# Ledger of designs, part 64: peptides against a protein of PDB entry 5K2M

Target 1, 273 residues: chain A of PDB entry 5K2M
Amino acid sequence: MRIGITYTVLRREEMAIKERAGEFGEVVMLHEDDLLFPGNYDLDVVIIRNVSHFKALYTARLFESEGIPTVNSSRLIFEAGDKLFATLRLAGKVPVPEWKAALSEGGALRVPDSLGYPLVSKPVFGSWGRLLAKVNDRDSLEAVLEHRKWMKNPLYGIHYFQEFVEKPGRDIRSYVIGGEFVGAIYRYSNHWITNTARGGKAEPCSDPEVEELSVKAWEAFGEGALAIDIFESEKGLLVNEVNPNMEFKNAARVTGADMAGKLVEYAVEVAKT

## One batch from the design tools (peptide; made by RFdiffusion4, then SolubleMPNN)

Design b2_p14_1_s3 (from b2_p14_1, 8 letters changed)
Fold by OpenDDE base, seed 5:
Structure b2_p14_1_s3 (fold): chain B 273 residues (1-273), chain A 14 residues (1-14)
Amino acid sequence: as target 1 above (273 residues)
Amino acid sequence: KEEELEASVEEFFS
């Protein structure tokens, strides 16, 4: 078994994955600078750990074009890494926050007629709560839309909105790998954007309802390794988003779950299929 | 941790 690991930065996660992969076979670390395509890669599977969403997506697709499976697959990275496309998968399987999408400023201005205020504006791509806006009124909506017109990436012209969900000062991040629930944490924050990367504290989450919902959310995609962000709302649990390029160092530390081992085990299973 | 986050954000959009 030859396991590739693509990476941009050797983080705690990549170190853990490397270590665990060494128990299953030969490990080939592939920095982005080492990657040229087409190439002659002698690998049974590649674990994708590029930091950039787009670099991860293209790297996965390039290996797949050479007959080498990836974890995650380019399909999963594409669908799960886009908030709107992820919502389209999730909405048919699990409870999600009420959402609207608009493809123009004129369409976006009608979103409050359905969602009301406050609402949340999200870019369809991004991490760590970047460019999230709590839109409390018409003036704020107009300001967000105006700013989006001047952003260089055309994807900022895709307007994705959610209802604002009141949370109990925390959210939940769960991990599902190959359809198996691996663990979950509470992420605490005094800000409406709850993220451990922004200084939030993490605690173990042991809730059978979270476990069941997390597996169902994963089943909406049907493959790979996903981090799943869940809100505790007045309406019950809501699946907010998923991440196909997950960070897990804090979750692994807090829960004691072998996230890296489970990821490698799944990659080995993929290689054998 | 903040440095790691900053680096990750920069690379995500590069």
Scores: peptide ipSAE 0.022, ipTM 0.614, DockQ to the pose 0.102
Fold by OpenDDE base, seed 2:
Structure b2_p14_1_s3 (fold): chain B 273 residues (1-273), chain A 14 residues (1-14)
Amino acid sequence: as target 1 above (273 residues)
Amino acid sequence: KEEELEASVEEFFS
């Protein structure tokens, strides 16, 4: 078996994936600079680890066009990596924060009529809490909308809003690979944006409700490897978002779960189908 | 960690 691994930066995750993949066959590390298409890649499966959502998406689709399956698939990356499209999949399957989407400033200005204040403005793409805005009032909403007009990417004109969820100084990140719950962590932060990358503490999360909800959230997509962000709210657990290009170094460290191994095992299964 | 994150952030939007 020949396993490709595409990457932008050789992180701890990519090193761990490489190491585990070596137990199953020949590993071909493919930096973004190595990728040209169409190509004659002799690979049974490709694990997509490009940092860029769009580069990951296109890389996956390009390999698929050559008959090489990818983990994750381009379909999954597309649907899970867009917050609005992910919400559309998740809604009706699992509890999600109340949300509104608007396609114009005029529509966006009416969002508080439904969601009230405070609300959260999110870009449909992005990671690490980038361009998340807590909108407490009309003036703040107008400011966010004004700034969006001057942003170059037209996707910033897609206005996605959620209710502001009061969190207990933490959120949950769980991992589901091939439909199997692999593990979960609490991410602690004094800021309303919880991210371990900003110096937050991570601790193991052992909650059967989290496990069940995480699997259900994964089933909304029905394939691949997902990190799932869950909020602890007054309404119970809410699935906030999913990530088809997950970081797991902190979760693996804290839980002891072999997330890299599970990812590789799933990729090997995909290669055999 | 911060440097890796910053690099990742730049690459995400590149």
Scores: peptide ipSAE 0.017, ipTM 0.581, DockQ to the pose 0.105
Fold by OpenDDE base, seed 4:
Structure b2_p14_1_s3 (fold): chain B 273 residues (1-273), chain A 14 residues (1-14)
Amino acid sequence: as target 1 above (273 residues)
Amino acid sequence: KEEELEASVEEFFS
């Protein structure tokens, strides 16, 4: 078994994946600078750990074009890594925050007619709460929309909005790999954006409802390794988003779950199919 | 490291 691991930065996650992959076969670390296509890669599977969503997506697709399966697949990265596309998948299977999408400023200005205020503006791509805006009023909405016009990436012209969900000072991040629930954590923050990456406290989450919902959310995509962000709302649990390029160092530390091992095991299974 | 996180955030949008 020859396992490739693509990466941008050698983080704790990549180190753990490398270590665990070494138990199953030969590990080939592939920094982004090492990637040229078409190539003659002698690999049975590639674990995609590029930091950039787009680099991860294209890397996965390029390996797939060489007949090498990837974890995650380019399909999964594409659909799960886009908040709108992910919402489209999720909304058919699990409760999600109320959302609207608009393709123009004129359309976006009508979103409050449905969602009301406050609402949350999100880019369709992004992580760590970047470019999330709590929009409390019309003036704030206009400002967000105006700023988006000057952003270089045309994807910022895709206007995705959610209802603002009042959370109990925390959210839930769960992990499902190959359809198996691996673990979950609470992420505590006094800010409406909860991210452990921003210094939030993490604690283990042991909730059967979270486990069931997480698996269902994964089933909306039907493959790969996903981190799933869940809100505890007045309406119950809501699946906010999924991440096909998951960070798990905090979750692994807090839960003791072998996230890296489970990811490698799944990659080995994918290689054998 | 915070530096690694910052680099990761920038790289995510590159």
Scores: peptide ipSAE 0.023, ipTM 0.581, DockQ to the pose 0.107
Fold by OpenDDE base, seed 1:
Structure b2_p14_1_s3 (fold): chain B 273 residues (1-273), chain A 14 residues (1-14)
Amino acid sequence: as target 1 above (273 residues)
Amino acid sequence: KEEELEASVEEFFS
């Protein structure tokens, strides 16, 4: 078994994946600078750990074009890594926050007619709460839309909105790999953006409803390794988003779950199919 | 931690 691992930065997650992969076979670390295509890669599977969503997507697709399966697949990265496309998958299977998409400023200005205020503006791609805006009124909406016009990437012209969900000072992040629930954490924050990367405290989450909902959310995609962000709301649990390029250092530390091992085990299974 | 996060965020959008 030859296991490739693509990476941008050797984080704690990549180190753990490398270590666990070494128990199953030969490990080939592939920095982004090493990735040239077409190439003669002698690999049975590649674990995709590029930091960039787009670099991860294209790397996966390039290996797949050479007959080498990837974890995650390019299809999963594409659908799960886009907030709008992920919502389209999730909405048919699990409760999600109310959402609207608009393809123009004129369309976006009508979103409050359906969602009301406050609402949340999100880029369709992004991590760590970057470019998330709580929009409380018309003036704030106009400001967000004006700023988006001056952003260089055309994807910022795709306007994705959600209802603002009042949370109990925390959210939930769960992990499902190959359809198996691996673990979950609470992320605490005094800010409405509850990302642990921004100084949030993590605690173990042991809730059967979270486990069931997490598996159902994964089943909306039907493959791979996903981190799942869940909100506790007055309406019950809502699946906010999924991440096909999951960070898990905090979750692994807090829960004691072998997330790196589970990821490698799944990659080995994929290599054998 | 903030510097590492900023670098990671920049790489995410690269």
Scores: peptide ipSAE 0.029, ipTM 0.605, DockQ to the pose 0.094

Design b2_p14_1_s4 (from b2_p14_1, 8 letters changed)
Fold by OpenDDE base, seed 4:
Structure b2_p14_1_s4 (fold): chain B 273 residues (1-273), chain A 14 residues (1-14)
Amino acid sequence: as target 1 above (273 residues)
Amino acid sequence: KEEEAERSVEEFFK
C-alpha cells in the first residue's frame, strides 16, 4: 500500500495523518510544489490536504484522471466545499437554515423580502467565518453587494444568504468519515461566528441527535470525510455547512477520537475498491 | 501557532 498525502502546510493534522498512514503502508508526502501533471505517480490512494479549496479540488481531479482514487474525491470536494452546492445536497436530507441565492445585485436586493433581517451573507467558498456578514438592514446589504462587485473572483458574484440563526453562544462541529460518526464538539464564542479558529473554546459534544443528524448530513453526499457544522436553533438542530477539507486538531484533542486514523483507514478502504 | 492559522487562511483564498 502506497499512500500519498498532498499538503500546503504541514499542520498537526497532516503530521497525524502521516503518522497513522505509516502503519498501513508506505507514505509519500507531496507538497504542492512537488505536484506536476500529468505525472507518473505510483500510489494506491491520495489523501488530499491542500489548504486551498480549489487546489484541493484540482489536485484530486488530476490524480483521479491518472486512475488514483483520492480522499476526498474531487466530486465531494466540489459539492461539499461550495456552500450553495452543499446546501442543495443537504436541503434534501436534513434541516438547514433558510437560504436564498441570487445571481445579480438586483436579485440579491430582493432577498430580504423572503428572509427578512437580520440575514447572513456568505461567499460560496471560504472558511473560518471569512467574508461572513451579518446584514441587519438595507444599508448593510447595499454595502456588501457593492464590495462584492469589486472582488476579482467571479464566485463573489454568486450571492448566497441565510437567515440569521440565534445560537446559544456555541455551535457544533461533528465529524463523519466513511459514513461513521467519529465525534463532535461544541465551539464556544461570544461572537455570532463561533469558529474555534477565531479563539473559541471547544468541548466534547455527546448528543445522539447530533450523531444521527451528522450521519444523515453525510449521506447527502454519500462518501468521504466531512466536518459538519450544526446550529442549535429555536427550530431545533440545523445543518449549516460541511467541510471536505476539515481541520480536526482541536476536536481530536477534546474528544480523544482518532480522526487521523479513521481518515487513513477510510483511505485504505478506498484504495482497495 | 496563530501564524499557522493566518497562513492557512491566506492559502485558502489563493
Scores: peptide ipSAE 0.041, ipTM 0.727, DockQ to the pose 0.109
Fold by OpenDDE base, seed 2:
Structure b2_p14_1_s4 (fold): chain B 273 residues (1-273), chain A 14 residues (1-14)
Amino acid sequence: as target 1 above (273 residues)
Amino acid sequence: KEEEAERSVEEFFK
């Protein structure tokens, strides 16, 4: 078994994945600078750990074009890594925050007619709460829309909105790999944007409802390794988003779950199929 | 830790 690991930065996650992968076979670390296609890669599977969503997507697709399966697959990265596309998958399977998508400013200006205020403006791509805006009123909506016009990436012109969900000072991040629930954490924050990367405290989450919901959320995609962000709302648990390029160092530390091992095990399974 | 997170965020949008 030859396991490739693509990466941009050698983080704790990549180190853990490397270490665990070494137990299953030969490990080939592939920095982004090493990736030229077409290439003659002698690999049975590639674990995609590129930081960039788009680099991860294209890297996965490029390996797949050479007959090498990837974890995650390019399909999963594409569908899960876009908030709108992910919502489209999730909405039919699990409770999600109410959402609207608009393809024009004129359409976006009508979103409050259905969602009301406050609402959340999200880019369809992005992590760590970047470019999230709590839109409390018409003036704020107009400002967000105006700013979007000047963003260079045309994807910022895709207007995705959610209802603002009042959270109890925390959210939940769960992990499902190959359909198996691996673990979950609470992420505490005094800000409406909860993210452990921003210094939030993490604690173990042991809730059967979270586990069940997380698996169902994963089933909406049906493959791969996903981190799942869940809100505790007045309406119950809501699946906010999924992440096909999961960070798990905090979750692994807090829960003691062998997330790296589970990821490698899944990759080995994928290689054998 | 913060530097790694910041670099990670910058790389995400590249």
Scores: peptide ipSAE 0.032, ipTM 0.708, DockQ to the pose 0.106
Fold by OpenDDE base, seed 1:
Structure b2_p14_1_s4 (fold): chain B 273 residues (1-273), chain A 14 residues (1-14)
Amino acid sequence: as target 1 above (273 residues)
Amino acid sequence: KEEEAERSVEEFFK
């Protein structure tokens, strides 16, 4: 078994994946600078750990073009890594926050007619709570839309909005790999953006409803390894988003779950199929 | 922890 691992930065996650992969066969670490295509890669499977969503997506697709399966697949990265596309998958299977998408400023200005205020503006791509805006009124909406006009990436012209969900000072991040629930954490924050990368505290989450909902959310995609962000709302649990390129160092530390091992085991299964 | 996260954020946009 030859296992490739693509990466941008050697984080704790990549180190753990490398270590666990070594138990199953030969490990080939592939930094982004080493990735040239077409190539003669002798690999049975590649674990995709590029930091950039787009680099991860294209890397997966390029290996697939060489007949090498990836974890995650380019299809999953594409569908899950875009907030709007992920919502389209999730909305038919699990409860999600109320959402609207607009393709113009004129359309976006009508979103409050449906969602009301406050609402949340999100880019369709990105992580760590970047470019999230709580929009409390018309003036704030106009400001966000004005700023988006001057952003260079055309994807910033895709306007994705959610209702603002009142949370109990925390959210939930769960992990499902190959359809198996691996673990979950609470992420605490004094800010409405609950992200451990921004100084949030993590604690174990042991809730059967979270486990069931997490598996159902994964089933909306039907493959791979996903981190799932869940809100505790007055309406019950809501699946906010999924991440096909998960960070798990805090979750692994807090829960004791072998997330790296589970990821590698799944990659080995994919390689054998 | 913050430095590692910041580096990851910077690399996301490269």
Scores: peptide ipSAE 0.022, ipTM 0.614, DockQ to the pose 0.107
Fold by OpenDDE base, seed 3:
Structure b2_p14_1_s4 (fold): chain B 273 residues (1-273), chain A 14 residues (1-14)
Amino acid sequence: as target 1 above (273 residues)
Amino acid sequence: KEEEAERSVEEFFK
């Protein structure tokens, strides 16, 4: 078996995936600079680890066009990597924060009539809490919308909002690969945006309700490897978002789960199908 | 680690 791994930066995750993949067959590391299409790739499966959402999406689709399956698939990357599209999949299967989408400034100004204040403005793409805004009032909403007008990417004209969820100083990140729950962690932060990348503490999460909800959230997509962000709210557990390009170094360290191994095992099964 | 994370954030939007 020949396993490709596409990457932008060789992180701890990519090193672990490479090492584990070597136990199953020949590993071909493919930096973004090595990728030209159409190409003649002799690979049974490709694990997509490009950092960019769009580069990951197009890389996956390009390999698929040559008959090579990818983990994750271009379909999954497309649907899970966009917050609005992910919400559309999740909302019919699991509890999610209340949300609204607007396609114009005029539409966006009416969102508080449904969600009230405070609300959260999110770009449909992005990571690490970038461009998340807690909007407490009309003046703040107008300011956010004004700034969005001057952003050059047309995707910033897609206005996605959620209710503000009061969290107990933490959130949950779980991991589901090929439909199997692999593990979960608590991410602690004193800021309303909880992210371990900004120096937050991580602890293991052992909660059967989290496990069940995580699997159900994965089933909304039905394939691949997903990190799932869950909020502990007054209404119970809410699935906030999913990530088809997951970081797992902190979760692997804290839980001891072999996330890289599980990802490779899934990729090997995809190659056999 | 911070530099690596920053690069990852920048590359996400490219």
Scores: peptide ipSAE 0.015, ipTM 0.517, DockQ to the pose 0.104

Design b2_p14_2_s1 (from b2_p14_2, 8 letters changed)
Fold by OpenDDE base, seed 2:
Structure b2_p14_2_s1 (fold): chain B 273 residues (1-273), chain A 14 residues (1-14)
Amino acid sequence: as target 1 above (273 residues)
Amino acid sequence: MSFKERFPKSYKLF
């Protein structure tokens, strides 16, 4: 078996995936600079670890066009890596924060009529809480909308809003791979944007409700490896977003779960189907 | 936080 691993930067996750993949076969590390298509790659499966959502999406689709399955698939990356498309999948299966999408400024200005204030403005793409805005009032909404007009990427003209969820100074990140719950962590932060990547602490989360909800959230997509961001709210557990390009170094460290091994095992399964 | 700030020790293999 020949296992490709595409990457932008060699992180702890990619090193762990490489190490575990070596137990199952030959490992071919593929930096983004090595990727030229069509390339006639001799690989049984490719683990997609590109940092950019769009690079990961296109890389997956390019390998699939050569008959090489990917983990995650281009379909999953597309559906899960867009916050709005992910919400559309999730909303039919699990509790999610109340949301609105608008396709114009005039539409976006009516979002408070449905959701009230405070709101969270999100770009449909992007990681690490980039361009998240807490919108407390009309003036803040107008400012966010004005700034969006001048953003070069037309996807910034897709106005996605959620209700602001009050969180207990933390959120949950769970991991589901191939439909198996692998583990979960609490991510502590004094900021309303909880992310361990922003200096938050991580602790193990052992909650059967989180496990059940995480599996149901994964079932909304029905394939691959997902990190799932869950909020503890007054309304109960809410699935906020999913990530098909999951970071897991903190979760693996605090839970002891072999997330890299589970990802490789799933990729090996995909290669055999 | 930029990617570079977040992963200051990140590198390419090739």
Scores: peptide ipSAE 0.012, ipTM 0.459, DockQ to the pose 0.096; fails the geometry check
Fold by OpenDDE base, seed 3:
Structure b2_p14_2_s1 (fold): chain B 273 residues (1-273), chain A 14 residues (1-14)
Amino acid sequence: as target 1 above (273 residues)
Amino acid sequence: MSFKERFPKSYKLF
């Protein structure tokens, strides 16, 4: 068994994945600078750990074009890594926050007629709460739309909105790998954007409803390794988004779950199919 | 946080 690991930065997650992969076979670490295609890669499977969504997507598709399976697959990265495409999958299986998509400024200005205020404006791509805006009124909406108009990337012209969900000063991050629930954490923050990457505390989440909902959210995609972001709302649990390129160092530390081992075990299963 | 602020060291392993 020869296991590739593609990466941008050697994080605690990539170190743990490398260590566990060494128990199953030969490990080939592949920095982004080492990736040229077409190439003659002698690998049974590749674990995709590139930080950029687009780099991860293209890396996965390039290995797949050479007959090498990837974890995650390019299909999963494409569908789960776009917030709108992920919402389209999730909305058919699990409760999600109310959402609207608009393809023009004139369409976006009508979103409040259906969702009301406050709104959350999200880019369809990006991580760590970048370009999230709480939109409380029309003047704020017009300002967000005006700023988006001057952003050069055409994907900023895809207007994705959610209802604003009041949260109890936390959210839930769960992990499902190969359809198995691996663990969950509460992420605490005094800001409406709850993200442990901004210095929030993490605590274990042991809730059977979270476990069941997390598995159902994974089943909307039916493959791979996903981190799942869940809100506690007045309407109950809502699946906000999924991440096909998960950070898990805080979750592994807090829960004691072997997320790196579970990811490697799944990659070894994928290599055998 | 910029990418550089979040990842102050990039390590290449061969």
Scores: peptide ipSAE 0.015, ipTM 0.465, DockQ to the pose 0.116
Fold by OpenDDE base, seed 4:
Structure b2_p14_2_s1 (fold): chain B 273 residues (1-273), chain A 14 residues (1-14)
Amino acid sequence: as target 1 above (273 residues)
Amino acid sequence: MSFKERFPKSYKLF
């Protein structure tokens, strides 16, 4: 078996995936600079680890066009990596924060009539809490909308909003690979944006309700490897978002779960299908 | 306030 691993930067995750993949077959590391299509890639499966959502999406689709399956698939990356498309999948299966989408400024200005204040403005794409705004009032909403007009990417004209969920100074990140719950962590932060990449403490989360909800959230997509962001709220557990380009170094360290091994095992299963 | 006091419905699935 020949396992491709596409990457932008060799992170701890990519090193762990490479190491574990070596136990199952030949490993072909493919930096973004090594990728040219169409190509004659002799690979049974490709693990997609490109940092950019769009680069990951297009890389997956390009390999699939050559008959090479990918983990994650271009379908999963497309649907899970867009916060609005992910919400559309999730909302039919699991509790999600209340949300609105608007396709114009005039539509976006009416969002508070339904969600009230405070609300959260999200871009449909992006990582690490990039361009998340807590919108407390009308003036803040107008400012966010004005700034979005000057952003060159047309996807910034897609206005996605959520209710502001008051959290207990933490959120949950779980990991589901091939439908199996692999583990979960609490991410602590005094900021309303909880993210371990910004120096938040991580601790193990061993909650059966989190496990059940995480699997159900994965089932909304029905394939691949997902990190799932869950909020503890006054309403109950809410699935905030999913990530098809999971970072797991902190979770693996804290839980002891072999997330890299589970990802490789799943990729090997995909290659055999 | 404890977590349970602040979020009495935290584990309620809708």
Scores: peptide ipSAE 0.007, ipTM 0.345, DockQ to the pose 0.012
Fold by OpenDDE base, seed 1:
Structure b2_p14_2_s1 (fold): chain B 273 residues (1-273), chain A 14 residues (1-14)
Amino acid sequence: as target 1 above (273 residues)
Amino acid sequence: MSFKERFPKSYKLF
């Protein structure tokens, strides 16, 4: 078996995936600079680890066009990596924060009529809490919308909002690979944006309700490897977002779960189908 | 539907 691994930066995750993939066959590391298409790739499966959502999406689709399966698939990356498209999948299966989408400034200005204040403005794409805004009032909403007008990417004109969820100084990140729950962590932060990449502490989460909800959230997509971000709220557990290009170094370290091994095992299964 | 059925090669490999 020949296993490709595409990457932008050789992180702890990519190193662990490479190591585990070596137990199943030949490993071909493919930096973004190596990716030219069409190409003569002799690979049974490709694990997609490009940092950029769009680079990951296009890389997956390009390998699929050559008949090489990818983990994750371009379909999954597309649907799960867009916060609005992910919400559309999730909302039919699991509890999600109340949300609104607007396609214009005039539409966005009416979002508080439904969600009230405070609300959260999100770009439909992006990671590490980039361009998240807690919008407390009308003046703050107008400021966010004004800034969006000057952003060159047309996707910033897609206005996605959620209710502001009061959290107990933490959120949950779970991991589901091939429909199997692999593990979960609490991410602690003194800031309303909980992210371990922003200096948050991670601790293991062992909660059967989190496990059940995580599997149901994965079933909304029905394939691949997902990290799932869950809020503890006064309304109960809410699935906030999913990530088809998951970081797991902190979760693997804290839980002891072999997330890299589970990802490789799933990629090997995908290669055999 | 297998992966190969969903995503047939769009071009010939040289």
Scores: peptide ipSAE 0.000, ipTM 0.394, DockQ to the pose 0.026

